Peptides against a protein of PDB entry 3OGK. Designs and how they scored, part 235

Target 1, 307 residues: chain A of PDB entry 3OGK
Amino acid sequence: ATPDRLSRRFPNLRSLKLKGKPRAAMFNLIPENWGGYVTPWVTEISNNLRQLKSVHFRRMIVSDLDLDRLAKARADDLETLKLDKCSGFTTDGLLSIVTHCRKIKTLLMEESSFSEKDGKWLHELAQHNTSLEVLNFYMTEFAKISPKDLETIARNCRSLVSVKVGDFEILELVGFFKAAANLEEFCGGSLNEDIGMPEKYMNLVFPRKLCRLGLSYMGPNEMPILFPFAAQIRKLDLLYALLETEDHCTLIQKCPNLEVLETRNVIGDRGLEVLAQYCKQLKRLRIERGADEQGMEDEEGLVSQRG

## One batch from the design tools (peptide; made by RFdiffusion4, then SolubleMPNN)

Design b1_p29_3_s1 (from b1_p29_3, 12 letters changed)
Fold by OpenDDE base, seed 4:
Structure b1_p29_3_s1 (fold): chain B 307 residues (1-307), chain A 29 residues (1-29)
Amino acid sequence: as target 1 above (307 residues)
Amino acid sequence: DALRQAHPDAEIELNVEPTAIQREIEAKR
């Protein structure tokens, strides 16, 4: 569809989702520069889609100018912006969004590629937003943002229920977890093993309502931090966990209320059998092929027909 | 097969290729 046709047909559109690249692009099967630019759509949104509250760009090229135009056009009417696997922007574009869209409830940039200039966008969000419900920059690389700003967001946004982050050291998020009293979902962070401090993370306190979780780099030594509330867990993202087949079995057995599992093929047939046995409420399973298949001679790390 | 038997209505998604980001994270192991 063309932007013009959409606005003519649906002048009162409240939610727009655009997909610019095929799924194959995720596997580098097509050039990175292949895809749609959001510019024509942003122009149309600005001019003709005055009731639009939710914008989801998936696998599109987005410039800072596009974000700036969108931000100014929709301002506080914009409730949701999802830059899902997008590219072409910098943190200046994000800054424009959070500066002008102060009532944004959902901000997502999961798996987007961008140039990071500074952490001002998160700081601005922390200083002025009280409406945020979902913040997601999972599978991104931010090095210049502050965990303190994330804590401020948690303190000010009482409806904050889902936060997915990049590679923050989990211990730097202690203040965030304490402030995020209504948080139900957390993904990301970084667990860093310290041989000299095996109990480094054992005193980590999670929000009481946390039931959807994915800790990056969680190994078998860190896994026990979940055990006190494992029965409460409904969704696990183990895509970036450092768990082997047996570790999966151990964890899954402790999560009888698990509804959604995302993991790698390292779960193996054994893990799938355990999942079938202990997780009777399972609704969705996602298994990604891990790179580990090339190195692990262990027969246990492959999903076969038995699983 | 075990999962299908136990959860006939469950949505099962098997992706045969890792994402680029997954590869990068796994390479840090």
Scores: peptide ipSAE 0.157, ipTM 0.705, DockQ to the pose 0.720; fails the geometry check
Fold by OpenDDE base, seed 2:
Structure b1_p29_3_s1 (fold): chain B 307 residues (1-307), chain A 29 residues (1-29)
Amino acid sequence: as target 1 above (307 residues)
Amino acid sequence: DALRQAHPDAEIELNVEPTAIQREIEAKR
C-alpha cells in the first residue's frame, strides 16, 4: 500500500503499523538497509492522518527529521510510538518526540540501532511526562542516560506498568523499583556477578505487582532474588540469563503460575519436562538457540523430541 | 513431546538461529 492510498481510504485512522523488512532480516538473511524509509509515511501522517495516535514502525529507516515531523504533527495526540528494530535516527529524534508528545503513553525503541548523542531525551521525558505506561528500550545500548531519570519517570507516571531497559546496573535501579509501585513488567538491566560479594543483589526490592520479568545476565547466584515472588511470576524472559539446565529446572519449579517463557535451548528436554510438570498455565514458549549453544550436542542443553 | 502433551494449546516457537542482536548481546556477557 502507498501512504496516499491509505489516507484516502482511512482518513480517520488511529493506529498504523508499518513493516519495512521481512522477519528473515533479523537473521542477517537480508541486508540491513533493505527496509523502507518512513519519510513518505510521516509526510502523509502529518498532512492527512490527523487522528493517528499510534504509530508502529518495524524494521524501517527513521531519520531525526522524520521523528521531528511526526512529533510536531501529532504532538500530545500521539499516544504510542514504537520504533521496533528501526535504524537511522539519533537521540535528537527521541528528544523531539518526548518534547512535543508530552502525553505519550508508549515509547518503544526495542532492538533499534541509533546514534547516542546524549541522555536529554530521557531527562525531558522524566521532567514533563506523567502519562507513560510503557517504556521499552530493551536490547539497546544507552550509555548517556541516567537511572535517576528513570526513577523520576516511575515516580511521576502512576500508570507505568511495563519498563524494559538496556544495560543499567540493577543496583542503580533500586530507586526506580521503589518508585514504580504499579510496575508489572520489567526486562533488561544488568546483573554483574561479583565473586567477592555473591549476595550483593539479595536486598533488591521489586515492585509488588511485578509478574513479568527478564533480568539480563542473571546467573544461579542471582536467581534466588526471584524466589520470594516466583509464585506470582507469569512471564519470564530468560533469553539473556546465564542459567544452565539445572538452574532452569530450579526456577521453573518455583513458578507454578508461569504463562510465558522465553529462553534458550539450554533449558533442554529436562527443563521442558519440569515445565510441563509444574507450569500448568503455560500458554507460550519461545526457545532460541543461543550463540554459546551453537554446535553443542550435549543432551542436557538440547531440546529434542522428548521435550 | 512432554510439553505438547501437557499443553496441547500452547504456542511453541523454536528458533534454530539467534538474531544478530541476540548474538551481540550474548557476546557481551
Scores: peptide ipSAE 0.143, ipTM 0.695, DockQ to the pose 0.743; fails the geometry check
Fold by OpenDDE base, seed 5:
Structure b1_p29_3_s1 (fold): chain B 307 residues (1-307), chain A 29 residues (1-29)
Amino acid sequence: as target 1 above (307 residues)
Amino acid sequence: DALRQAHPDAEIELNVEPTAIQREIEAKR
């Protein structure tokens, strides 16, 4: 489909999702140059799609100019922007979005690759937005954004229900968690084990409604911080946790209402058996293979046909 | 098999290739 054909056929389009290069070259037949610039689409949005409220770009090249044009064209009418695994922009582009789209409800840049110039975009969002419901920069690397701005967002955005972040030290997010009274989902952060302080995270207080969770680098020593509310956990992301098979078994047994689990093959057949036994509400399971797990199918920490 | 029998309506996705991010995290273990 071409942008011009889209606008002619659907002049009142409210939601657009564009996909660039697929995740896996599952088919060796995809040309190396297969991908898309969003520029022609942004031009069409700006000129002809005046009712567009939701934009989702997946695996596309997005420039700061594209973001600036989109921001100015849609302004407060833009409710959702998802830059899903995109590249080509900087934090200046993000700044333009949050400056002009002050009523944005969903902002996602998960797994996007960008150049970080400063933390102004998050500060601007914190200062002017009260509408935000979903903020997601999971699996990104920001070094210049402030946890204080995230706290301000939580305080000002009463409808904030889902936040996914990069490698913030979890203890720096204490203020955020206190302010985010309606938060249901949190992913990311960084748990840093301190052998000299095994109880470093034991006093961490999570939002009362939290039921979808993924803490990066959570090991068996930190895992007990989940136990007080494990029964209310419905979704668990363990992809970046440092849990072994036995740790998975321990945690899963405490999550009887688990609906969605994402983890690595370290869960093993044993973990899958425990999951089957204790998690009767399970709806979705995603298992990723670890890089170094080339063991036999029957070894603990590998998923086999038994599982 | 055990899981599928217990949860016939569950969506199960098994990915055999690790993501680049996962490889990096595992290297930090």
Scores: peptide ipSAE 0.150, ipTM 0.716, DockQ to the pose 0.563
Fold by OpenDDE base, seed 1:
Structure b1_p29_3_s1 (fold): chain B 307 residues (1-307), chain A 29 residues (1-29)
Amino acid sequence: as target 1 above (307 residues)
Amino acid sequence: DALRQAHPDAEIELNVEPTAIQREIEAKR
């Protein structure tokens, strides 16, 4: 479909999801005039889709100019922006979005690639937004944003239920977790093993309603921090966890209410058997191939037909 | 198979291609 055809057919469109070609193909195989660029769509949104409140770009090329145009065109009517695996923008584009769309409820940049200029976008969001429900910059690298701004967002946005972040040291997020009283989902952060302080993370206090969780770089030494509330875990993201097969088995046994598991093939057939045995509410399993295969002499770290 | 038998209605996604996840894990190892 073309943008103009869409607006003519659906002038009152409220939600738009655009899917580009796989990112690997975008740079080498997609002409500039291909539907992989959001520019023609943003133009159409700005001109003709005045009721649009939700925009989801997946695997699209998005410029700062595109974001600025979108932001100004939709302003406080924009409730959802998802830049899912997008590229081509900087944090200036994000700043424009949060500056103009002050009632945004969902902001997602998961797996997007961008140039980081500063942390102003998150600061601006913290200073002016009270509507945020979902913030997701999972699998991104922000080095210039402040965990204090995240805490401010948590304090000001009472409906904040899902936050996925990059590589923040988890201890820097203590204030955030205390403020995020209604948080149900958290993914990301960074757990850093300290041999000299084995209990470094043991005193972490998570939000009481937390039931969807993925802690990056969680190893077997950190895993026990989940045990006090493992029974309430409904979704577990272990894609970036540093758990072996046995660790998976241990954790899964403690999560009888698990509905969604995302992990690597290191779970093995044994982990899958344990999952089948203990997690009777399981709805979805995602298994990714991890780098673990290059060194694992142990057959237990492979998922076969037995699992 | 064990999981499918226990949860016939569960959505199971097996991805065999390296994802961006692999790069992050490798960087931390």
Scores: peptide ipSAE 0.156, ipTM 0.731, DockQ to the pose 0.561; fails the geometry check

Design b1_p29_3_s2 (from b1_p29_3, 10 letters changed)
Fold by OpenDDE base, seed 5:
Structure b1_p29_3_s2 (fold): chain B 307 residues (1-307), chain A 29 residues (1-29)
Amino acid sequence: as target 1 above (307 residues)
Amino acid sequence: DALREAHPDAEIELDVEPTSVQLERMKKA
C-alpha cells in the first residue's frame, strides 16, 4: 500500500504497523527499493492520520527528523511507538519523542541500531511521564543512560507492567525493582559472575508480581535467585542465559506454571522431556539455534525428534 | 514428539535461526 492510499481509505486509522524488509527467506522476492524509509509514512501521518495513536515500524530506516515530525504531529495523542529492528536514528530522535509525547504508554526500540549521543531521552522520560506501561529497549546497547532514571520512571509510572532493558548491571537496578511495585515482566540486564563473591546476587529482591522474566548471562550460580518465586513464573526467556541442559531441567522442574519458554537447543531432548512432565500449562515453546560452537555437540544439548 | 504429545495445543517453534543481533549476544555469552 502507499501512504496516500492508506489515508484516503482509512482517514480515522488509530493503529499502523509497517514492515520495511521481509525476513531473510523473502529477501530474494522483493525489489531493493521497496519502502525501507518511514519518511513518506510520517508525512502522511502528520498531514492526514489525525487519530493515529499507535505506530509500529519494523525493519525500517527512521531518521531523527522522522521521529521529530511524528512526535510533534501526534504529541500527547501518541500512546504507542515501536521501533522494532529499525535503524538510522540517534538518541536525539528518542528525546524528541519523549519530550513531545508525554502521555506515551508503550515505547519500544528492541533490536534497533542507533547512535547514542547521551542519556537525556531517558532522563526526560523520567521527569515528565506518568503514563508509561511498557518500556522496551531489549537487545540494545546504551552506555549513557542512568539506572536512576529507570527507578524514577518506576516510581512515577504506577501502571508500569513490562520493562525490557539492555546490559545494565542487575545490582544497579535494585532501586528500580523496589520502585516497580506493579511490574509483571522484566527482561535484560547483565549478571556478571564474580568467582570471589558467589552470593553477589542472592539478596536481589524482585517485584512481587513478576511472572515473565529473562535475565541475560544468568548462569547456574545465579539461577537460584529465581527459586523463591519460580512457581509464579509464567514466561521464561533463557535465550541469553548461560545454562546447560541439566540447569534447564532444574529450573523447568521448579516452574510448574510455565506457559511460555524461549531458549536455545542446549535444552536438549532431556529438557523437553522435563518440560512435558512438569509444565502442564505450556502454551508456547521457541528453541533457537545456539552459536555453532563446534565443541558443544554434546549429545545432551541437541533437540531431536524424540523431544 | 514427547512434548507434542503432552501439549497438543502448544505452539512449538524448533531450530529457529537467530537474528544477527542475537548471534552477537550469544557470542558474548
Scores: peptide ipSAE 0.155, ipTM 0.753, DockQ to the pose 0.633
Fold by OpenDDE base, seed 1:
Structure b1_p29_3_s2 (fold): chain B 307 residues (1-307), chain A 29 residues (1-29)
Amino acid sequence: as target 1 above (307 residues)
Amino acid sequence: DALREAHPDAEIELDVEPTSVQLERMKKA
């Protein structure tokens, strides 16, 4: 479909999802293949799609200018922006979005690649937004944003239910978790093992409604922090956990209400058997191929037909 | 097989190739 055809056919369009080519092919996009760039779509949105409140770009090239145009065109009418696996923008583009779209409810940039200039975008969001429900910059690298701004967002956005972040030290998010009283989903952070302080994370207080969780770099020593509320866990993201097959079995047994599991091959057939036995509400399982396949001497870390 | 027998209606994705970003994150772990 072309942008012009879309606007002519659906002038009252409220939600748009655009899917570009896989990232591996993005560099091979000939200029004639505007299907990889959001620019013509943003132009059409700005001119003709005045009721558009939800935009999802997947695997698209997005410039700061595109984001600025979109932000100004939709302003407080924009409720959802998802930059899913996008590239080509900087934090200036994000700043424009949060500056102009002060009633945005969903902001996602998961797995997007960008140039980080500063942390102003998150600060601006913290200072002015009270509508945010979903914030997702999972699988991104921000070094210049402040955990304090995330805490401020949690305090000000009472409808905040899902937050996915990069590699913040989890202890820096204590204030955030305390403020995020309605948070149901959290992914990301960074757990860092300290041999000298094995219990440094044991006093973490999670939001009471937390039921979808993915802590990055969670090892078997940190895993017990989940046990007090494991029965209420509905979704686990273990893709970036440092759990072996046995650890998976231990955790899964404690999560009888688990509906969604995302993990690596390290779960093994044994983990899948345990999952089948204990997780009767399972709706979705995703098993990714781990990088660990090269080093796993243990035959237990492979998913076969048995699982 | 065990999981499919237990959850015939579950959406199961096995042996999914991780994205490049996911791979880099896993290497840092």
Scores: peptide ipSAE 0.165, ipTM 0.763, DockQ to the pose 0.659
Fold by OpenDDE base, seed 2:
Structure b1_p29_3_s2 (fold): chain B 307 residues (1-307), chain A 29 residues (1-29)
Amino acid sequence: as target 1 above (307 residues)
Amino acid sequence: DALREAHPDAEIELDVEPTSVQLERMKKA
């Protein structure tokens, strides 16, 4: 479809989702710079799609200029921006979005590749936004943003229900978790094993409504932090957890209300049997290939016909 | 099989290939 044809056919369009690459291309080593540019679409949005509140770009090239134009064109009418697996922008583009779109409810940059200039975008968001419901920069690399700004967002955005982040040290997010009283979903962070202080995470207090989570680099020593609320867990993302088959069995057994599980082949047939036995509300299972498949022929980490 | 028997209506995706970003993150883990 062309932008002009879309606006002519749907002048009152409120939600737009664009996909720059085929779904199958996600698995190919496609150069980051391969994809559709959003520029023609942003131009059309700015000129002709005046009721557009939700924009989702998936696997597209997005420039700072595109983001600036979009931000100024939609301003406080923009409720959702998803830069899903996009590239070509910097944090200046994000700054423009949060500066002009002060009532944004959903901001997603998951798996996007960008140049980080500074942390001002998150600071600006923290200073001015009270509407945010979903913040997602999962699987991104930010080094210049402050966890304090995330805490401020949690304090100011009473409807904040889902936050997915990059590799923040989880202990830096203690203030965030205390402030995020309505948070239901958290993914990301970084759990860093410390042989000298194995219990460093045991005092983490999670939001009371937390039921969907995925803690990155969570090993068996850190896993017990979930046990106090494991019965309320409905979704687990264990893709980046450092859990073996036995650890999966232990955790799954404690999550009888689990509806969604995302993990790696390390769950094995044994983990699947445990899942079948204990998780009667399971609705979705996603098992990805682990990096470990190349070397450890350990029979326990394989999903077979038995599972 | 055990899972399918227990959850006939569940959406099950097995042996899914990770994205390049996912692979990089897994290597860091």
Scores: peptide ipSAE 0.155, ipTM 0.750, DockQ to the pose 0.785
Fold by OpenDDE base, seed 3:
Structure b1_p29_3_s2 (fold): chain B 307 residues (1-307), chain A 29 residues (1-29)
Amino acid sequence: as target 1 above (307 residues)
Amino acid sequence: DALREAHPDAEIELDVEPTSVQLERMKKA
């Protein structure tokens, strides 16, 4: 599709999703004139798609200039921006978005690659936004953002229901969790084992409505923090958990209302049998091949036809 | 097989290759 054809056919378009290069080509050098650049689309949005409130770019090249143009063109009419597996921008582009689009409800940068200049974009979002419902920078590397700004967002955005973050120490998010009273989904963070303080996470208080969860680096020692509300869990992301097959079995047995599970082959046939037995509400299962599993000949960590 | 029998209407996606970002995150663990 071309931008001009889109605007002519759908002048009142409210939602646009663009898919760029195939997954296999995601890391290949893209020619400058490749359709993977959002620039011509942003130009068309600014000129002719004046009712557009939702934009989703997937695997596209997005510059700071593109983001700035989009931000200024749509301003407070922009409700959703998803930069899904995109590249080519910096945090300056994000700053432009949050500065001009103060009523944004969904902001996603999941698996995007960018240059981080500062944490100003999150600070600006915290200072001015009260509309945010979904914030997702899962599987990104932000080192200059403040967990305090995340707490401020939670306090100010009463409709905030889903937050996915990078590798924040989970204890730095205590204030965030206390403020995020309506939060239903949380993914990311970092659980760091402390041999000198094995119970350092046991007093962690989660939002009361939390039912979709993915804690990064959660091992068997940290897993018990979920047990008090495991029956409330509907979605688990265990892709980055440090759980073995037996740990999966233990956790799954405690989650009878589980609807969605995302995990690695380490679940094994045994874990799948347990899942079948205990999780009668299961709607979706995703099993990824772990990089760690290439060397573990442990028969328990393989999914076969039996599972 | 056991899972398909128990959940015939479930969406099951097996053997998905992780993205590079996913792999890097797993290496940090």
Scores: peptide ipSAE 0.046, ipTM 0.693, DockQ to the pose 0.677

